# Ledger of designs, part 86: peptides against a protein of PDB entry 4GMN

Target 1, 375 residues: chain A of PDB entry 4GMN
Amino acid sequence: RYANITLLALVTLASIGTDFQETLVKGNQGSRESPISAADEEWNGFDDADGDAMDVDQKSSSGEDQEEDYEEIDVKEDDEDDDDDSITSEMQADMERVVGADGTDDGDLEDLPTLRELIQTAVPQLIRLSNLPIDSDESLTIQSHALSALNNISWTISCLEFANGENANIHNAWYPTAKKIWRKTILPILEADSADLKLATQVTSLAWAVARVLHGETPTDGNPHRKFISLYHSSKQQAGGNSNSIEEPEDPFQGLGVKCIGVVGSLAHDPAPIEVNREVGVFLVTLLRQSNNVPPAEIVEALNQLFDIYGDEELACDKEVFWKDGFLKHLEEFLPKMRTLTKGIDKRTQPELRTRADEALLNLGRFVQYKKKHA

## One batch from the design tools (peptide; made by RFdiffusion4, then SolubleMPNN)

Design b2_p14_2_s2 (from b2_p14_2, 5 letters changed)
Fold by OpenDDE base, seed 3:
Structure b2_p14_2_s2 (fold): chain B 375 residues (1-375), chain A 14 residues (1-14)
Amino acid sequence: as target 1 above (375 residues)
Amino acid sequence: MLDPNRPAPDLSSP
């Protein structure tokens, strides 16, 4: 009884985290539709008149009438109006305030009651539940659901803009909680060195969501970047050795390898220690050099992380790592390989992977040109 | 898990 209520509450908290994410994605799409004033510049269509009516006459062939009487199976569309009324009016109002907040309020989460209760009440309980002793299948299930709820909440918050002081109230409320998730949930699970790839995938997903907000301010105690690099390599060794089909995630970007790259990339941002930045940068550049043996989605993520880490020339990591370790040469040498890789992705079977690879290729060309101008 | 369409870094800064 108590377990089922706890599981239902954890599923509900995980749903709330997803529903908020969907609302943020929809809200951020709507804000980019600033009406481009259709300046009615009359593009005078070229009036080319005379194309002669060639009369091609061709004939007659009479192929026969096979009336295959396919019985109209009256599939009653039960319009189960799944009234996905999962988003409460309070949740929607909190999200509309978050998306519309001009970053002027260093204030309390008083105006964001749902988000306040998620951060201040729910997350501390989820951290507690993720740290229960695993002594039964029930405790393992509770841990998995608590990690899922923490993941969804952390991902949702990581979709907010915090640049230029935007959402500063939410950032200030989340920041100590994110550090607590890192120290109390993520690090203990990583230190247990479990062979459970499902648990490793869940904790790595959560670690990425947390590190997308904390960046280089993520606690560096115990060199967590090396643990995620080790986990990346271990995951590749296991996939090669046992034909135990870990069902490759249907989405290539949901793979443990992509998640590991996303975590370590986020950990390497300023103000990360230069040695952490170097170790991660060398890891990412090494993936590009070994691209023949690396999934395309991991190459896309590794490129995006390299652009984010080394995009700013004013950062100490640009001089002390990017230029000093000769990363530009490796990126330039990778351009023709990236063109080949991207062209090898079938647009029909993997449209998203192809789109993101085309974008990463475009950005790689721009980034190499940018760095060559600032050399 | 909606893959965050990471806004391509706006490398349109001149």
Scores: peptide ipSAE 0.014, ipTM 0.642, DockQ to the pose 0.047
Fold by OpenDDE base, seed 4:
Structure b2_p14_2_s2 (fold): chain B 375 residues (1-375), chain A 14 residues (1-14)
Amino acid sequence: as target 1 above (375 residues)
Amino acid sequence: MLDPNRPAPDLSSP
């Protein structure tokens, strides 16, 4: 009786997480439907008016050399050694307070009561239910549904824009909760090293959703990037050995391999430790080099992660990893392979995969050209 | 500018 009520509550929370995503997507689409006032300015096509190239006669007017005497203004280099040591001790104390505050700055969600109750009331219970001792098929079912609900909530939140301080109240409320999901749910399940690929897929999906918000600020305890890289390789070995019952997801982007790439890519963003970034970057570039044996969806995701990680030249990972490890050469050598791969995808049978591959190919060309200008 | 509108994975409930 209690288990059936718990399962119904978990299914309901998972549904609310999905329905909330649809509402946010519709809300963001509705804000972009600013009515383009149909100013029917008929863009009258380029009339090819045969405008006769009038011969502009080269009148050679020999204007005289006025030697304007540039007076050398002797700008005295006053070497004022202004020791601008003005990095005030107050800014350093505020940074230590932000790192040391277990600040229950519960980001003020007064205007978002449903999201507040999801984050503050539901998620802590879902974390608890996902960490129950597995002693029965009933406890395993409860864990699976709790992970599903956490996944849907976490993905919904990860679809919000947080760049440039957008949704900062939601980010601030979610950020400590996302770290709790990582430390209390994701890491313990990854450390249990379960042979259950369904559980591994669920936890990896949740890890990707969480890491899309936390990026390089995701807790590095126990080297989670290496666990997901290992899981990627293990998933490929199992698919090659037993022709049995993992129905490849109908959607190529729902595969465990894509999810592993998405997690490790997200973990490698600034301010990730340079060694974490390097290990992930080398993994992603290695997938491109081995592309003949890698699903096209995983190549698309690996390219996308490489563009996001190394898109900014001001980041330490650009100098210390991208340039130092010679990634540009590997990306340039991959361009003709990506063109062949993309052309090999049938637009009729795999329209989404083809669209995302055409976009990734376009972005790869732009990215290689960008990096060559900054070389 | 990278296109920020990467399609979110379909969160089809299992």
Scores: peptide ipSAE 0.011, ipTM 0.681, DockQ to the pose 0.316
Fold by OpenDDE base, seed 5:
Structure b2_p14_2_s2 (fold): chain B 375 residues (1-375), chain A 14 residues (1-14)
Amino acid sequence: as target 1 above (375 residues)
Amino acid sequence: MLDPNRPAPDLSSP
């Protein structure tokens, strides 16, 4: 009885975390239906204001019209009104406030009562439940659901913009809690060195969500970046040996390898120790060098992390790692491989992976050009 | 802008 109530409460908290994320994504998409032309979300670098427009007149030749008759598959919208009664009116009002907040609200969480109770009341209990002694299948189930709820809440919060002082009230409330999740939940599980790949995937997902907010301010105690790099390598060794490979997730970006890259990338951002940044940067560049044996989604994530880490030339890691360890040469040598990799992805079967690979290829070209100007 | 296509957690509740 108490276990079932606890499990139901954990599932409900995990759902609330998901529904909050979906609403934030939908709210951000609805604000984008202003017809701003498809400005490709390309990494533009810093705007160097020095315009010299070279007119490149490329005459592309006429290729002939083949009218392929696409049969309209009349997909009957079965309006299953799934009354998703999951969202409380208070939660909806908090979501509307977060999505509609002009980033000047240095307020407290008084105006966000649901989010306040999630951070201040629910998360401390979830941390406790994720740290129960594992002595039964029931305690394992409780831990898994507590990790799922922590994951969903942490990811939802990590989807908020915190740059330029946006959502500062939420950031200030979350930041000490995120550090507590890291120290009390993530580190103990990583130190237990469990062979459980399900648990490793859950803790790595949670670690990424937390590290996306904390960046280089994530606690460096026990060198967690090395544990995630080790986990990455261990996951690849297991996939090669036993036909009981966990079915690769249908989404290539949900793979444990991508999650490990996302965690270690986030951990390497400023103000991370230069040694942590170096070890991560070398790991990421090594993936590019070994790209023939690396899933395309992991290459896309490794590139994005390299752009985010080394995009700013004023950071100590630019001089002390990027230039000093010769990363530019490796990125230049990778450009033709990335073009081949991207062209090898079928747009029909993997449209998202192809789009994100086309973007990462374009950004790689721009990033290499940028770094060559600032050499 | 946070790329909304950054891998959402697998929020698939079991």
Scores: peptide ipSAE 0.019, ipTM 0.697, DockQ to the pose 0.493
Fold by OpenDDE base, seed 2:
Structure b2_p14_2_s2 (fold): chain B 375 residues (1-375), chain A 14 residues (1-14)
Amino acid sequence: as target 1 above (375 residues)
Amino acid sequence: MLDPNRPAPDLSSP
C-alpha cells in the first residue's frame, strides 16, 4: 500500500517533469515568430568584435526546375485527440513566465509556485528516496522511479537559458539543489560500482542533466570524470561480449556511451581543474582517432563537447590543453573521416543522426579554420 | 548556446 502510493507519486513527479519540458519546447517555438530550425544552430564561432562579416556571396546558380510530381500521399490524419491535458494552467503560466521573463530580478521563485515546489519540496524527497537501502525489488523500483523523476526535472531545468543572467532566479534556486543531487544521489550510486547497466544509464542521464547547469563548477570529489570514462569503456566491453539484448535504444543519442561523453564534456568546462579538462579532452580526441569502432552518435557528441570546451581562446584550457597537447592536428586529420562517416548515415532510416552529423561536420570545418587563424 | 538538439532526456515514462 505505502509503496504503491510512493510509486504513483514518483510517476506523477516524473510526468510533471516531462510536461514542463514539453511546455518549454512549445513556448520557445511560440516566441520564435520564425521557426529557427534546430538545424540552424550552427556553431558561428565566437564573435570576434571585429565585424568583418565575410559576405560569402553564394551566387545562386539557378539550376533547372525538375517538377518532380510529388504524389500527394493522403495521409489520413487519424485525429487521435490524445487530449494530453496533463499540463495544468498553473504549469503553463509558470512556463510562460520562464520563457517571457527578460527579468534580471534576483527575485524569489514567488512568481513560479509550481517550479518552486518542485525544487524546494519534491527534489529533496526524491534525493531521500534515491538513497534508500536497496534490500528488495520494491526498494530498487522506488530508486529507479526516484532517479527518473530527478532526471526529468533536472533535464527540464537544464534546457533553460542561464547565459547573460537569464533566468537568474531559477539558476540561483537550482544551483545548490543540483550540487546536492550530485553529492547525495549521483556520487553514492557511482561509488557502489554496480554491474546494473540500467541503473548506470539512469544515473548517467541524471549526471548529464545536472552537469549541463553546473559545468566545471560540478563537485570534483572522487574524480567523477574518471568514473564516467571507466563506465564508457565498461559499457563497450559488455556490448561486445553478450548478445543478451540490451536493446540498443531506438534513439542512438540515448545510448550510455553518448550520455557518458555528455557528462565528461560538461565536467571539463571552465572553471574545471586543468587536469580534469586534459583527461576529458584526451578521451574525446581519442574517440575521434578510434572512430572506426565508435558509434556515429558518440562521435557527434564528442565533437560538440570539444567545440563547447575549447571554443573560447581566453580560457586557460585553450593554451594549457588544446594548443599544448596538439588537439588541432587531430581535429584536422579527423575531417576526411567525419565526411565519410556522415555520408555513410542513411537519411531515410536515421534522419536526426544524419542532420546532427552534417552539422557537426560543418562546425568541425569552421572550428579547424578558426583555430588555424588564432594559432 | 544550449544545443537544443542535445538528446531529449530519457523521458521514458516509468
Scores: peptide ipSAE 0.020, ipTM 0.711, DockQ to the pose 0.495

Design b2_p14_2_s3 (from b2_p14_2, 6 letters changed)
Fold by OpenDDE base, seed 5:
Structure b2_p14_2_s3 (fold): chain B 375 residues (1-375), chain A 14 residues (1-14)
Amino acid sequence: as target 1 above (375 residues)
Amino acid sequence: MLDKNRPPPDLSSP
């Protein structure tokens, strides 16, 4: 009876975390119809000063209009008004405030009561429940649901903009809580060295969500980046040996390998110790060198992490790692391989993976050119 | 400009 109430509460908290994210995504899509000038997150290296207009003579080959008669499949929209009664009016009001707030208020979460209760009341209980001694199937179930709820809340918060002091009130409330999740939930589970791949996946997802906010300020005690690198390698060894294929997630970006890359990439950002940055950078560059045996989604994630870590030339890691360890040469040598990899992805069967690979290829070309100008 | 691909959020279905 108490267990079922606890499980229902954990499921409800995980749902609330999801519904918050969906509302953020919907709110950010509605604001795109206003010509908000793209916040040109100018990757600070593109001084587009040299306007050498390469006149690409697009020779219009007039190919003949074969009118293929697309049979209009009259998909009856069954308007099942799924009354998505999941979003409380208080949650919606908090989300409208987060999306509409020009994020200059360092203020208290007074105006965000639902988010405040999630961070201040719910998350401390979820941390407690994720740390229960595992002595029964019931305690294992409670831990899994507590990790799922922590994951969904942490991911939702990590999707907020915190650049330039945006959402500073939420950041300031979340930051000490994120450090508690790391120290009390993530580290103890990683130290237990469990052979449970489900638990490892849940903890790695949660670690990524937390590290996307904390970056290089994530506690480096016990070198957690090495544990995630070890987990990456262990996951690859198991996939090769047992026909108990962990069903590869339908989404290639939800794979444990991608999650491990996302965690260690996030951990390597400034102000991470140069030794941590180096070990992660070498790991990521090694994936590119070994790309023939690496899933395309992991290559896309490894590239994005390398751009985010080494995009700023003012950071100590640019001089002490990127240039010193000769990463530019490895990126240049990878460009032809990335073009082949990207072209090998079918746009019909994997449209998202192809789009993200085309973007990562474009960005790799730009990044290599930038680093050559700033050498 | 680099288009920063945000990683997809990993949401656990309840």
Scores: peptide ipSAE 0.027, ipTM 0.748, DockQ to the pose 0.432
Fold by OpenDDE base, seed 4:
Structure b2_p14_2_s3 (fold): chain B 375 residues (1-375), chain A 14 residues (1-14)
Amino acid sequence: as target 1 above (375 residues)
Amino acid sequence: MLDKNRPPPDLSSP
């Protein structure tokens, strides 16, 4: 009886976490008349205040007018008003305030009652449930559902903009809770060194969501970056040996390897210790050097993380790691390999992977040019 | 700012 009530409550909290994310995505799409997915924002570098943007002469090649008569398939948008009555009017009003907040509202979480109760009341209970002694299949099930609920909430919050002081009220409320998730849920599970790859995947996805907000301020106790690098290598060794197909997730970006890269990349941002940054940077650059044996999605993620970590020349990691360890040479040598890799992805069978690889290739070219100007 | 493609959220089905 108590277990079933606990499981139902955990499923409900996980659902609320997804419903918040869906509402956030819908709200962000409604405010942007163009679905410039956050995917279409190319890495422009840091704005040097000196506006010599080289005019790339778009040589208009006049290709001939083939009037292909596109039959206007009147796709009736069946407005399936899936009135998913799951979204409470209070939850929707909280998300509308988060999406519509022009960054100037130092609004207390008093104006976000549902989000406040998730952070202050629900998450502390989920942390408690995820950290219970495992003594039965029932306790394993409770842990898994508590991790799923923490994951969904943490991912949703990590999709908010916190740059330039945006959503500072939410950031300030989440930050101590995110550190508590890290110390009380993530670290104990990583230290238990379980052979359970399902549990390792769940804790790694949660760790990524948390690290996307905490960045280099993520607690460095016990060198967690080395644990995730070790988990990356262990996952690759197991995939090669046992024909027990851990069904590679249908989405190449949901793989444990991508999640490990996302975590360690996020952990290496300023103000991370230079030693942590170096170990992660060397790991990521090593993946590019070994790219023939690395899934394309992991290469895309490793590139994106390298651009995040080393995009700013004012940071200590630029001088002490990027330049000192000769990363520019490795990135430049990787450009022709990335072009070959990206061209090898079929747009019809893997459209998302191809789009993200085309973007990562473009950004790699820009990043190499940027770093060569600032050498 | 580095406008980067945010990885899709890894949402667990409830």
Scores: peptide ipSAE 0.026, ipTM 0.746, DockQ to the pose 0.483; fails the geometry check
Fold by OpenDDE base, seed 3:
Structure b2_p14_2_s3 (fold): chain B 375 residues (1-375), chain A 14 residues (1-14)
Amino acid sequence: as target 1 above (375 residues)
Amino acid sequence: MLDKNRPPPDLSSP
């Protein structure tokens, strides 16, 4: 009884996290509709006249009348108007304020009551539930749902822009909570070194969402980047041994390998220690060198992370890692391999993977040209 | 400027 109520509450919190994200995506699309002036260029349609009436013969075939008496099961359409009014008017109002909120410097969420309750009330309970002793299938289920809810909330917040002081109030409220999730939920699970790849996938997803906000300010205690690199390698060894094991996610970008790359890439941003940056940069460049044995989605993610980490020449990691360790040569040598890899992706069966690979290839060419001009 | 696509959000279905 209490378990079912807790599970329902956790599912509801996870749903609120998804609905909040959908509203963010819709709100960010609406702000880009600057009214392109309808220049009324009357595209005069081509008046193609030719009327040749091909007389396709009505051939007569007399198929027999099997009157199968389908009993009309009067399925009462219970119009369950699932008014999935899941987006409360309060969540929508909070979201409109988040998208429109220029410049309140204080980490006060007074104007964002739903987001305030998520960060200040829900997340501390989810952290508690994710740290329960696992002694039953019920406690494991509660942990999984608590991690799911933390994941969805953390991903949603990570979709906000925090560059140039945007959403500073939300950033300031989330930042200490994100560090608490890292120290109290993520690190203990990673240190337990569990063979549970489902749990490892959930904690790695959450770690990526958290690290997308904290970047190089993510706590470096216990070298978490090495734990995720180790998890990456362990996941590849297990997949090679048991052809029966984990259903490969239908989405190539939801794979544990992609998630590990996303985490370690995010951890390597300035102001990360130069040694952390180097170890991650070497890992990512090594994936490109070994690309024949690496899934295309992981190559796309590794490239995007390399572009984000080393995109600024004023950062200490540009001189002390990128140039010093000769990364430009490896990226230039990878460019023809990336062209071959991208062309090998079928646009019909994997349209998203192909699009993201075409973009990563374009960006790789631009990045190599940029770095050659700034050498 | 590099036109970088953000990674898709990794949302767990309820």
Scores: peptide ipSAE 0.027, ipTM 0.749, DockQ to the pose 0.427
Fold by OpenDDE base, seed 2:
Structure b2_p14_2_s3 (fold): chain B 375 residues (1-375), chain A 14 residues (1-14)
Amino acid sequence: as target 1 above (375 residues)
Amino acid sequence: MLDKNRPPPDLSSP
């Protein structure tokens, strides 16, 4: 009886985390009805906002308009009115405030009551539930649901813009809680050395969500980056041995390998210790060198992490790791392999993977050119 | 900035 009530509460908290994300995505899409096509999100460099945009007069070469007659496939929108009654009017009002919040308010979540209760009341209980002794299938189920709820909340918060002081109130409320999740939930599970790949995937997903906000300020106690690198390698050894039992997730980006790369990439950002950055950077560059044996989604993720980590030339990791360890050469040598890899992805069966690989290939070309100019 | 529109990993279905 108490277990079923606890499980229902955990499922409800996980759902609330999802519903908040969907509302944020819908709200960001509505505010972005200026179609900045995802195709125009070209890597334009990592120039600080104070850099005078040099007008590169790209001369209009008049390439002939081949009117490819796109037959309008009249996709009948079957309006299945899925009454998504999940989004409460209070949750929607909180998300509208988050999307519209000019980040001027001093750290109080008074205006975001639902988010406040999630961070201040729910998350501390979820951390407690994730730390229960595992002595039964019931306690394992409670831990799994507590991790799912923490994951969903943490991912939703990690999708907020915190650049330039945006959402500073949410950031300031979340930051100490995120560190608490890391120290009290993530690290103990990673230290338990469990062979449970489901638990490892859940904790790694949560770790990525948390590390997307904390970056290099994520607690380095016990070298968690090495644990995730070890987990990456262990996951590959298990997948290679038992071709029958790990249903690869339908989404290639949901794989434990991608999640491990995402965590360690996020952990390597400034102000991470240079040695942590180096170990992660060497790991990521090694994946590119071994790309023939690495899933395309993990290559895309590894590239994006390398761009995020080494995009700023003013950071200590640029000089002390990127240039010193000769990463540019490895990225340049990888360009023709990335072109082959990207072309090998079927647009019909894996449209998202192909789009993200095309983008990562474009960004790799630009990043290599940028780094060659700033050498 | 590379697009932060990495779709979040699928939120674990409850």
Scores: peptide ipSAE 0.027, ipTM 0.748, DockQ to the pose 0.455

